# Ledger of designs, part 89: peptides against a protein of PDB entry 5FRP

Target 1, 225 residues: chain A of PDB entry 5FRP
Amino acid sequence: VEWTESIPQIIATREDISKELNQALAKTFIDSDPRVRRTSVMIFNKVPVTEIWKNITNKAIYTSLLHLAREKHKEVRELCINTMAKFYSNSLNEIERTYQNKEIWEIIDTIPSTLYNLYYINDLNINEQVDSVIFEYLLPFEPDNDKRVHRLLTVLSHFDKKAFTSFFAFNARQIKISFAISKYIDFSKFLNNQESMSSSQGPIVMNKYNQTLQWLASGLSDSTK

## One batch from the design tools (peptide; made by RFdiffusion4, then SolubleMPNN)

Design b2_p17_6_s4 (from b2_p17_6, 5 letters changed)
Fold by OpenDDE base, seed 3:
Structure b2_p17_6_s4 (fold): chain B 225 residues (1-225), chain A 17 residues (1-17)
Amino acid sequence: as target 1 above (225 residues)
Amino acid sequence: SEIEEWLKELEEKYKFP
């Protein structure tokens, strides 16, 4: 009987410890030492997403994580961008939306907007990283059309106006690339036919083929430089 | 600090070899 009476105190003590730890962790995200901030971000990479949602309940931690996407320290910023994108994807896959976690989800649902808003900084390194995490974590290749559409709608559902504008600009670029690839394939088929090459259209198609290759190469080179 | 010890414990717990 006496041990049963100690259980609530132990649970209360654990909850108090958890609260204190959350408060301490929140302070590390705003520490002046970038190494401390880096270590704090790494928790989101090392700890399973389910354990993070269970144990990290202080909203300030998640808000601070998102703010580090604009961190001046390059290494911390880059780590943060990758971490938040991965964390978003893992959360969508593994964490159910409940009444208890609603307030945290309200923050996490802003991750796509936070990332797309980074394009307005006009930094090539940041743009490349954002492109990478979008394809890897936010909008990964999904062969199932229903799942793909559902993910897209989820990502878009919490966009601010700036994120929508950035998304459409990015999507327009993707459409242009897809169109260029389609043309490249058509031109390649045409050029592989000797009769077509001997036609009056042969030189015209060859010129368009070369222009398409140059455009693709320039777009890829901007991604490789 | 207590937080550093906690972080270390978490790292040890979730360090997969």
Scores: peptide ipSAE 0.028, ipTM 0.672, DockQ to the pose 0.013
Fold by OpenDDE base, seed 2:
Structure b2_p17_6_s4 (fold): chain B 225 residues (1-225), chain A 17 residues (1-17)
Amino acid sequence: as target 1 above (225 residues)
Amino acid sequence: SEIEEWLKELEEKYKFP
């Protein structure tokens, strides 16, 4: 009888401890020391996604994680961007949507928008990192068309206006690059054929080839600056 | 800090091989 009466108190104590831990953790994300903030972000990388969702119930922690994507400290920012993208992907794959976790999902569902909005900072290093995490975690290669479309629709479903604009701009750039590469290959094949090069089209193709190379170099140089 | 120790414990607990 005494043991059964202690169980509610133990559960309550554990809940209280959990609450206190969550509050303490929330404070670490806004700590003045970048090392503390870094360590806090690393929890999301090292702890399984299912355990994170189970034990981290304070919404402020997730919100604070997302805010670190715009942090001034480069190392923490870069870590945060990678972490939040990976966490988003893992959550989509492993966490079911329930009534109980709805409020956390409302925050997590903003991760794609948060990432795409980083393009407006106009920092080339940030842009490159965002490109990388999009291909690695947000929109990974998926051979199954239905799964690929479903993932795409999920990512887009919570976009704000700015994220949509960035998304279309990104895709437009990729299409242009793909087109340029295709033309480069065609021109290269043409230039490797001596008979074709000696034709009346030879000088025209050479000019187009040089223009394509210049365009590619300019686009890549702008991305590498 | 106590928080840092807790974070380290969590890190050690969930170190994947």
Scores: peptide ipSAE 0.031, ipTM 0.695, DockQ to the pose 0.013; fails the geometry check
Fold by OpenDDE base, seed 4:
Structure b2_p17_6_s4 (fold): chain B 225 residues (1-225), chain A 17 residues (1-17)
Amino acid sequence: as target 1 above (225 residues)
Amino acid sequence: SEIEEWLKELEEKYKFP
């Protein structure tokens, strides 16, 4: 733990991390102690993305990071999911694709698939987290249409079949949620009008309103049922 | 540098047999 905690500082101060250090770091990602694994994941959060790419050259570290998304320890898993999504986004924004970093990019490009494949675990907490990181990091709101489309295409370009399936399911869920929210707003507007409430449609709209609220309150997980 | 020495020590310590 203590050793791993020093790594961010080392990376920040040194241009060249030795091969041996990379190997040692790689071992920490598979350590039996979840605290060690956690600390290792935190390196990706504490060190600038450019410095990570420069200094962490052992591909096993990146592969191991991605594997932690499925580990049993909840805290480490959750941290890992957030970390890899953020790292992916930062990498897309700040790291150029070169011949030298091609092998690492091949791993990083699988992060979207890795994340979308987590939906198959069928865990509500994981699903919520994946939804969150998708909106925050993978497919963030981008006002520039060209950039948004480019990001989308980049994400989709490396999807496996399972990820595509999850993506479509996710989109379907989003559409349903959007529709439900729209209806909720419409119903709310209707119910705020006293004349409308006193109408014959009042009770019907009230029932639909309540159903919509219940559906929204049940969370994103039940929307696929 | 002190850091380089420390890294070297770490490398030695974590050298797999």
Scores: peptide ipSAE 0.015, ipTM 0.476, DockQ to the pose 0.009; fails the geometry check
Fold by OpenDDE base, seed 5:
Structure b2_p17_6_s4 (fold): chain B 225 residues (1-225), chain A 17 residues (1-17)
Amino acid sequence: as target 1 above (225 residues)
Amino acid sequence: SEIEEWLKELEEKYKFP
């Protein structure tokens, strides 16, 4: 009989301990030392997504993680951008939407907008990183058309106006890159033909080839203005 | 869990007196 009376206290103590631990963790994300912030972000990379959702219940931690995407410290920012994109993808794949986790999902669902809004900083390194995580985690290659469309609609459903604008700009850039690659291939084929190289068009195609190469080499991170 | 151990370490580190 005495052991049964201790169970509610143990559960209450565990809940209290869990709350205290979550509060302590929340403080580490806003610590003045970048190393502490980095270590805290790394939890989201080291711990399985299911365990994170189970044990990290303080919404302030997730909000703070998202804020680190605009962190002044470059290494922490870069880590955070990769981490939050990966965490978003893993959450979509592994975490069911329930009434209990609704508040956390409301925050996690803003990750795509948070990432696309980074394009407005107009930093080439940030743009390149955002491009990379979009292809790797947000909108990964999916051969199943229904799954691909579903993922796209999920991502777009939580966009703000700025994120939509950035999304369309990004897509326009992809089209330009694809076109440039296609032209590069065509030019390369032309240049590999000796008869074509000896023609009056040879120098013109060579010039276009070089321009295309230069654009591909320099412009993958450039905004389509 | 590994996360619980890590959280305990953090709690110990940030326990303000």
Scores: peptide ipSAE 0.023, ipTM 0.606, DockQ to the pose 0.011

Design b2_p17_7_s1 (from b2_p17_7, 8 letters changed)
Fold by OpenDDE base, seed 4:
Structure b2_p17_7_s1 (fold): chain B 225 residues (1-225), chain A 17 residues (1-17)
Amino acid sequence: as target 1 above (225 residues)
Amino acid sequence: PPLTPLEEFNKIVKELE
């Protein structure tokens, strides 16, 4: 664990030891100790994306990173999901596609599918995390239409059938959630108005409010609602 | 046999000296 923590600094300063470093990292990513695996994932968070692409050339490391998205150890899994999503976004923004890095890009381009496939685990915590990283990193809000469309097309271009299914399901769910939240806000405003509460509509709105809350509570964890 | 992660690290450290 301790030596793995030194890797980010080494990557940033020394390119001449890249071969040995890659060999070592390939092993740490599959280490039996989750702490070692965690520290390995953290390299992708601590080192600039450009330096990662320069110094980490062993494709097995990237493959191993993606596999950790299904890690049994919760902390490692959660870290990995966030890390790979962020790394994907940063790579799209900062790394040019070249002939030399095409093999790595082939792996990185599968990150969206990898993430969307996590919905099939049917775990609420995982689903919420995936939702979060999709909005934060994969398909962030972009006011520029061309950039937004380009990003979307890039993300979708490597989807498998399962990922597409998850994508549509995700969007459908998000629409429902957004609608429910909107209703919640409207109901809350109504309920906060004394005149409205005293009206004949008061009890009706209260019932709808409670139903909305119940629906939201069923789909959102306590940490996110 | 393949080097352990620690052995690989030690190798790297040695190269940094």
Scores: peptide ipSAE 0.026, ipTM 0.515, DockQ to the pose 0.010
Fold by OpenDDE base, seed 5:
Structure b2_p17_7_s1 (fold): chain B 225 residues (1-225), chain A 17 residues (1-17)
Amino acid sequence: as target 1 above (225 residues)
Amino acid sequence: PPLTPLEEFNKIVKELE
């Protein structure tokens, strides 16, 4: 643990990390002690993305990072999910694709698929976290349409079949939620209007309102998953 | 032929409208 905790400082002070250090770090990512694994993941949070790409050249480290998304240890898993999503976003924004870093990019490009595949675990906490990191890091708000589309296409371009399925299910859920909320507002306005309530449409709208409330109360679950 | 994921998505969206 102590050794691993020193790595961020070493990376910050050195232009290049030795092969031996990379090999050692690769071992810490798969250490039996969750504290060691946690500290290893934290390197990706404490060190600038450009320095990570420059100094961490052992592809096994990146592969191991991605595997921790399915870690049994909750704290490590949660940290990993946040870390990998953020790292992906930062990499897209700051790291140029070159011949030299191609092999690493091949791994990093699988992060979106890795994240979306977590929905198949059917864990509510994991789902919430994945939802969060998708909106925060993977598909963030982007006012520029071209950039937004480019990011979306980048994310989708490396999906496996399962990731595609979960992606569309996720989107369907979000659309449904938005639609439901909109209807809720409309129904509420309608119901607050006495004239509208006394109309022939009153009972129909009330029924739809109740159905909407029931669905919302059910936890906004995705029936497509 | 089986629907592509996009086609399936579009189908779902239409069902939600």
Scores: peptide ipSAE 0.000, ipTM 0.316, DockQ to the pose 0.070
Fold by OpenDDE base, seed 3:
Structure b2_p17_7_s1 (fold): chain B 225 residues (1-225), chain A 17 residues (1-17)
Amino acid sequence: as target 1 above (225 residues)
Amino acid sequence: PPLTPLEEFNKIVKELE
């Protein structure tokens, strides 16, 4: 009988703790001190994704997290961008879509769009970071075609017009890079053939090779700066 | 004195560990 009476109190305490946690986090995410905001973001890095989804039920927290991607404080912003991208990827991998979590998913599904929209800030550091998290978390290398397509479709399904534009621009760059690399390989093969180099096409190919190298170098430098 | 939001957060995090 005593054990039975303790259970409701324990459950009530847990609910109270959960409520208090959500209330506290909602405040800390919008705190004026960047250190407090940083600490808040770090929760999403330290706590397993499954536990976050279970315990953080206040939509405002997720909205605030996404908003920090455009924060003035560089360190917090950078942390947020990495965190939200990773969280998105982990959520896709580990969290099922249910009726109960639908409202949170509606927010999380906007993460790709939020990230791609950061390109419009025209900040080189932000662009580099966005590129990095896209390759690492959003659209990671996946050898399985079905999984790759599914992930791509998932990412694109919630894009706004601006995100699509950024995506196509990015994809266009990738295509160009791939094409350039392919041409580089072809040119390298050509250059290794002495007979080909002695042909009338030799100087033309050499020029194209140099242009390709320069373009690749500039593209890589832009990605590494 | 009422705990600051950060202190409350830290307390909760410690309780979850």
Scores: peptide ipSAE 0.038, ipTM 0.592, DockQ to the pose 0.011
Fold by OpenDDE base, seed 2:
Structure b2_p17_7_s1 (fold): chain B 225 residues (1-225), chain A 17 residues (1-17)
Amino acid sequence: as target 1 above (225 residues)
Amino acid sequence: PPLTPLEEFNKIVKELE
């Protein structure tokens, strides 16, 4: 525990976090002691996102972080859910997608799905927490329509089938059809924006859109059988 | 028992149909 508590400071002060440190952290995330796991999660809260991406290169650490969302220990689980949601949001805002970090992004991009899948546990406390982090970090209020739609597409494009289903279930409950239509309109406007489509992000957004539509279609097809 | 998200989704879809 004491060692793990020192890690944030080490990460902040050292430009080159050793392979050994990454290996050690990977172990602490799966330690049998919940306190050790908790402290490990706290690293992601105490260290700036840019420094995490720079220094934490072991994929197992990120995978382990996501797994802790289903941790039996309540305190660790709750901390993990908040941490991973915040980390996801910060990563989207501050970390560029490169070839070098592609493998980490593949893991991080599953955070929304991981969170939405927690609804299937049917625990009220978990549900409330997931609702909270979705509102605060995953799909925060954004007055800019393009940014809002882009974030939505980003979140949806990496959903598994279960997450997509839960997303629609909750949206259908919370959002009047009118609001859903409004979102559709916003989405359509975004796609029809020539400047946005002509940008380097255009193809990416289009791909995300197509993925979203595919999932939507698959979800609807399953409901009709 | 509370409906699973999938069950809820299916319920909503059926209600809209």
Scores: peptide ipSAE 0.000, ipTM 0.313, DockQ to the pose 0.084; fails the geometry check

Design b2_p17_7_s2 (from b2_p17_7, 6 letters changed)
Fold by OpenDDE base, seed 1:
Structure b2_p17_7_s2 (fold): chain B 225 residues (1-225), chain A 17 residues (1-17)
Amino acid sequence: as target 1 above (225 residues)
Amino acid sequence: PKKTPLEEFNEIVEKLE
């Protein structure tokens, strides 16, 4: 574990041994010890994105990073999901597409699909994490309309069929949530009106209000049920 | 005994140092 912690510094300073280091790093990503795999993933968090692209040229490393998103070890998986989403966003912002890095970009461009495909595991914790990284890194809030549209188009342009399906399902959930919130507001207004509460509809509206609250409280992940 | 990936890496690093 200690040696892997030194890798970020080594990568930054030793261009001459890059091939051997890449080979060694590729092995650590598939190590049987989860701690070794974790430390390997952390390299992508500790090293600037520009240095990663410059020094990590073995495509197998990037492929292995993406595979860890489906790892059974919870801690490593969670770290990987956050790391790959952040790395994707940083890459889009800081790395130019060139002929030399084309093969790596082909892998990195699959990160959105990889993340959206995790919804099919049907794990609530995974779903929540994927939702979080989508809002934080893949499709962040962007006040500039042009930038927002370009980011969205970039993300969608590499979707597989399953990713598209999950994306639309997610959007459908958002619409439902928005509708539920609107109903909540309406119910709240109704409940605050004494005349309405005294009516025969009062108990019915109260019941609907409670159901709406329960649905909202179940979170975005439960809305798919 | 097959060297662990860590052992292999350490050997590479040691050769570079």
Scores: peptide ipSAE 0.037, ipTM 0.532, DockQ to the pose 0.010; fails the geometry check
Fold by OpenDDE base, seed 4:
Structure b2_p17_7_s2 (fold): chain B 225 residues (1-225), chain A 17 residues (1-17)
Amino acid sequence: as target 1 above (225 residues)
Amino acid sequence: PKKTPLEEFNEIVEKLE
C-alpha cells in the first residue's frame, strides 16, 4: 500500500521508469488487498489527467480501472465509479485525440457505457452514485448549446444496446431538462435584447419561451413528487 | 515465489539509484 501511495509522485517526476512502473501498477489494480486497489484508483485522482495519459500507457491499467466499477468491495467500487467518470470528463476536456493515444481512447470511450450498465445491477446505492456522476461528470450542465450537444453526442456515440436502454430509462428526463434549461437561457438572453424583441422573431421566441417555461414547470413538479 | 508488486517496485527503484 505504501509504495502505491508514492506512485503519483513518481509518475510526475520519473518518465524513464514508465514501462516498469506501468507493469507494477497493472498488478496493483488486481491485487487481492482492497487497500492496494483503492490506492491504485486514487492515482487517477491525484495525478493530472495530462500526466496520466502521458505516463500510463499500459492498456491493462485502464481496463482494470473500468472493471473495478463492478467490484464487490463497496469503498473501492464507489471510488472507482467516481474516479472513472471524472477521468472521462477531464480527458474529454484536456486530451486531444491522436493516432498515438487511439487505443487508450477506445477504452476510455467505453466509460459511459460501463457506468450506464451498472443500472442493471439493480442496487439503489449504485444507481444513486451513477446518477450523481452522470450529472457531475458525464453530462454536466453546459450553458453553451454546441458544447452540450457535442458532449451528449460523444457520450452516446459509444453506447452499447444496454447502455442506450438504461439511458432512456433513467436519464432521458434529466437530459431533456438540461436542454430545456439551455433553451430557456437562450430565450431569456434574446428577450433581454431590445433589438431582438423588436424584430419579427420576437413574438415567436416569446411563444417558445413560454412553452419552455411550462415544460420546465411540469417537469420540476414531477421530480419533487 | 511470485514477487509481490511491492517487491517488484522496490527492485525497480533500486535499479534507479
Scores: peptide ipSAE 0.036, ipTM 0.508, DockQ to the pose 0.009
Fold by OpenDDE base, seed 5:
Structure b2_p17_7_s2 (fold): chain B 225 residues (1-225), chain A 17 residues (1-17)
Amino acid sequence: as target 1 above (225 residues)
Amino acid sequence: PKKTPLEEFNEIVEKLE
């Protein structure tokens, strides 16, 4: 574990040991000790994205990183999912597509599909994490419409069929949640108005409010089950 | 004896030092 912690510093300071380092890293990503695998993933968090692309040239490392998203060890898996999502976003923002890095980009471009495919594991904790990283890194809030659309198209451009299915399912869920929240707010405003409550619509709105609360509660409860 | 990944790494680090 201690030696793997030194790797980020080595990558940053010495370009000449790139081959041996890449070979060593490739092994650490598949090590039987989850602590070693964890430390390996942490390299992608500690080293700037530009330096990673420059110094990590072994494709197997990137492939192994993506594979860890499905590993059994929860901590390593969770770290990997966050790391790969962040790395993808940073790469899109900071790394140019060149002929030289084409092969690595072919792997990195599969990160969105890799993440969306995790929904098929049917694990609530994984689903929540995937939701989180999608919101934070893959499809972050972007006020610029052109940038937002471009990012979306980039993410979708490499989807497999399963990822598309998951994407639509996710979006459908988000739309429903957003709608429910909006209705909740509207109902809350209505209910806070005494004049509105005394109207003929009062009981109807109250009923809808309760239904909305029940739906929200059930959705939250299903997440705790 | 096949060097452990740790041993291999340590050897690399030692070469860097």
Scores: peptide ipSAE 0.033, ipTM 0.526, DockQ to the pose 0.010; fails the geometry check
Fold by OpenDDE base, seed 3:
Structure b2_p17_7_s2 (fold): chain B 225 residues (1-225), chain A 17 residues (1-17)
Amino acid sequence: as target 1 above (225 residues)
Amino acid sequence: PKKTPLEEFNEIVEKLE
């Protein structure tokens, strides 16, 4: 009987700890010391995405994370940009959209727009970093066409006008390359199948394959100039 | 001694591990 009476207290204590934790973290993200802010961002890198979503329920923390992408302190900013991009990707892959987490998703869904808007700062280092995280985390290489399209649509669905403009200016080519590579793989598989080559579609696929190769070659050459 | 925000943070991280 005595241990049963302790369980509610333990549960209550855990809830209290969670609340206190969220309050403490919310403060650390806006701390005047960049080292404290850096450490706060690192939580999102060290803790599994599922545990973050479970334990960090204060919206202000996520909003503050996104805000740090425009921070003046270079190290914190760079860390934040990488962290938020990775966190976005991991969230898309591992976190289901539910009624309970809807409000957090509304914030997380703005990460792509937040990143693309950084191009307007017109800083070369920031631009390079944004390019890197887009390639690595936002729009990674995906051989499955359906998954790739779904990811792209997900990313674009929450863009503001500025983000769209930046997307077309900087990354539209990259997406085309990704699609072209995917088609190349599909065509290669088709060409390796003798039954498919003997079909009426054989010449059509071959033509598309060649066009894709030419396009890829031209695109790669322009990037090296 | 008031725990620094960093100390509080570290304690939280240790609890999450």
Scores: peptide ipSAE 0.032, ipTM 0.611, DockQ to the pose 0.011; fails the geometry check

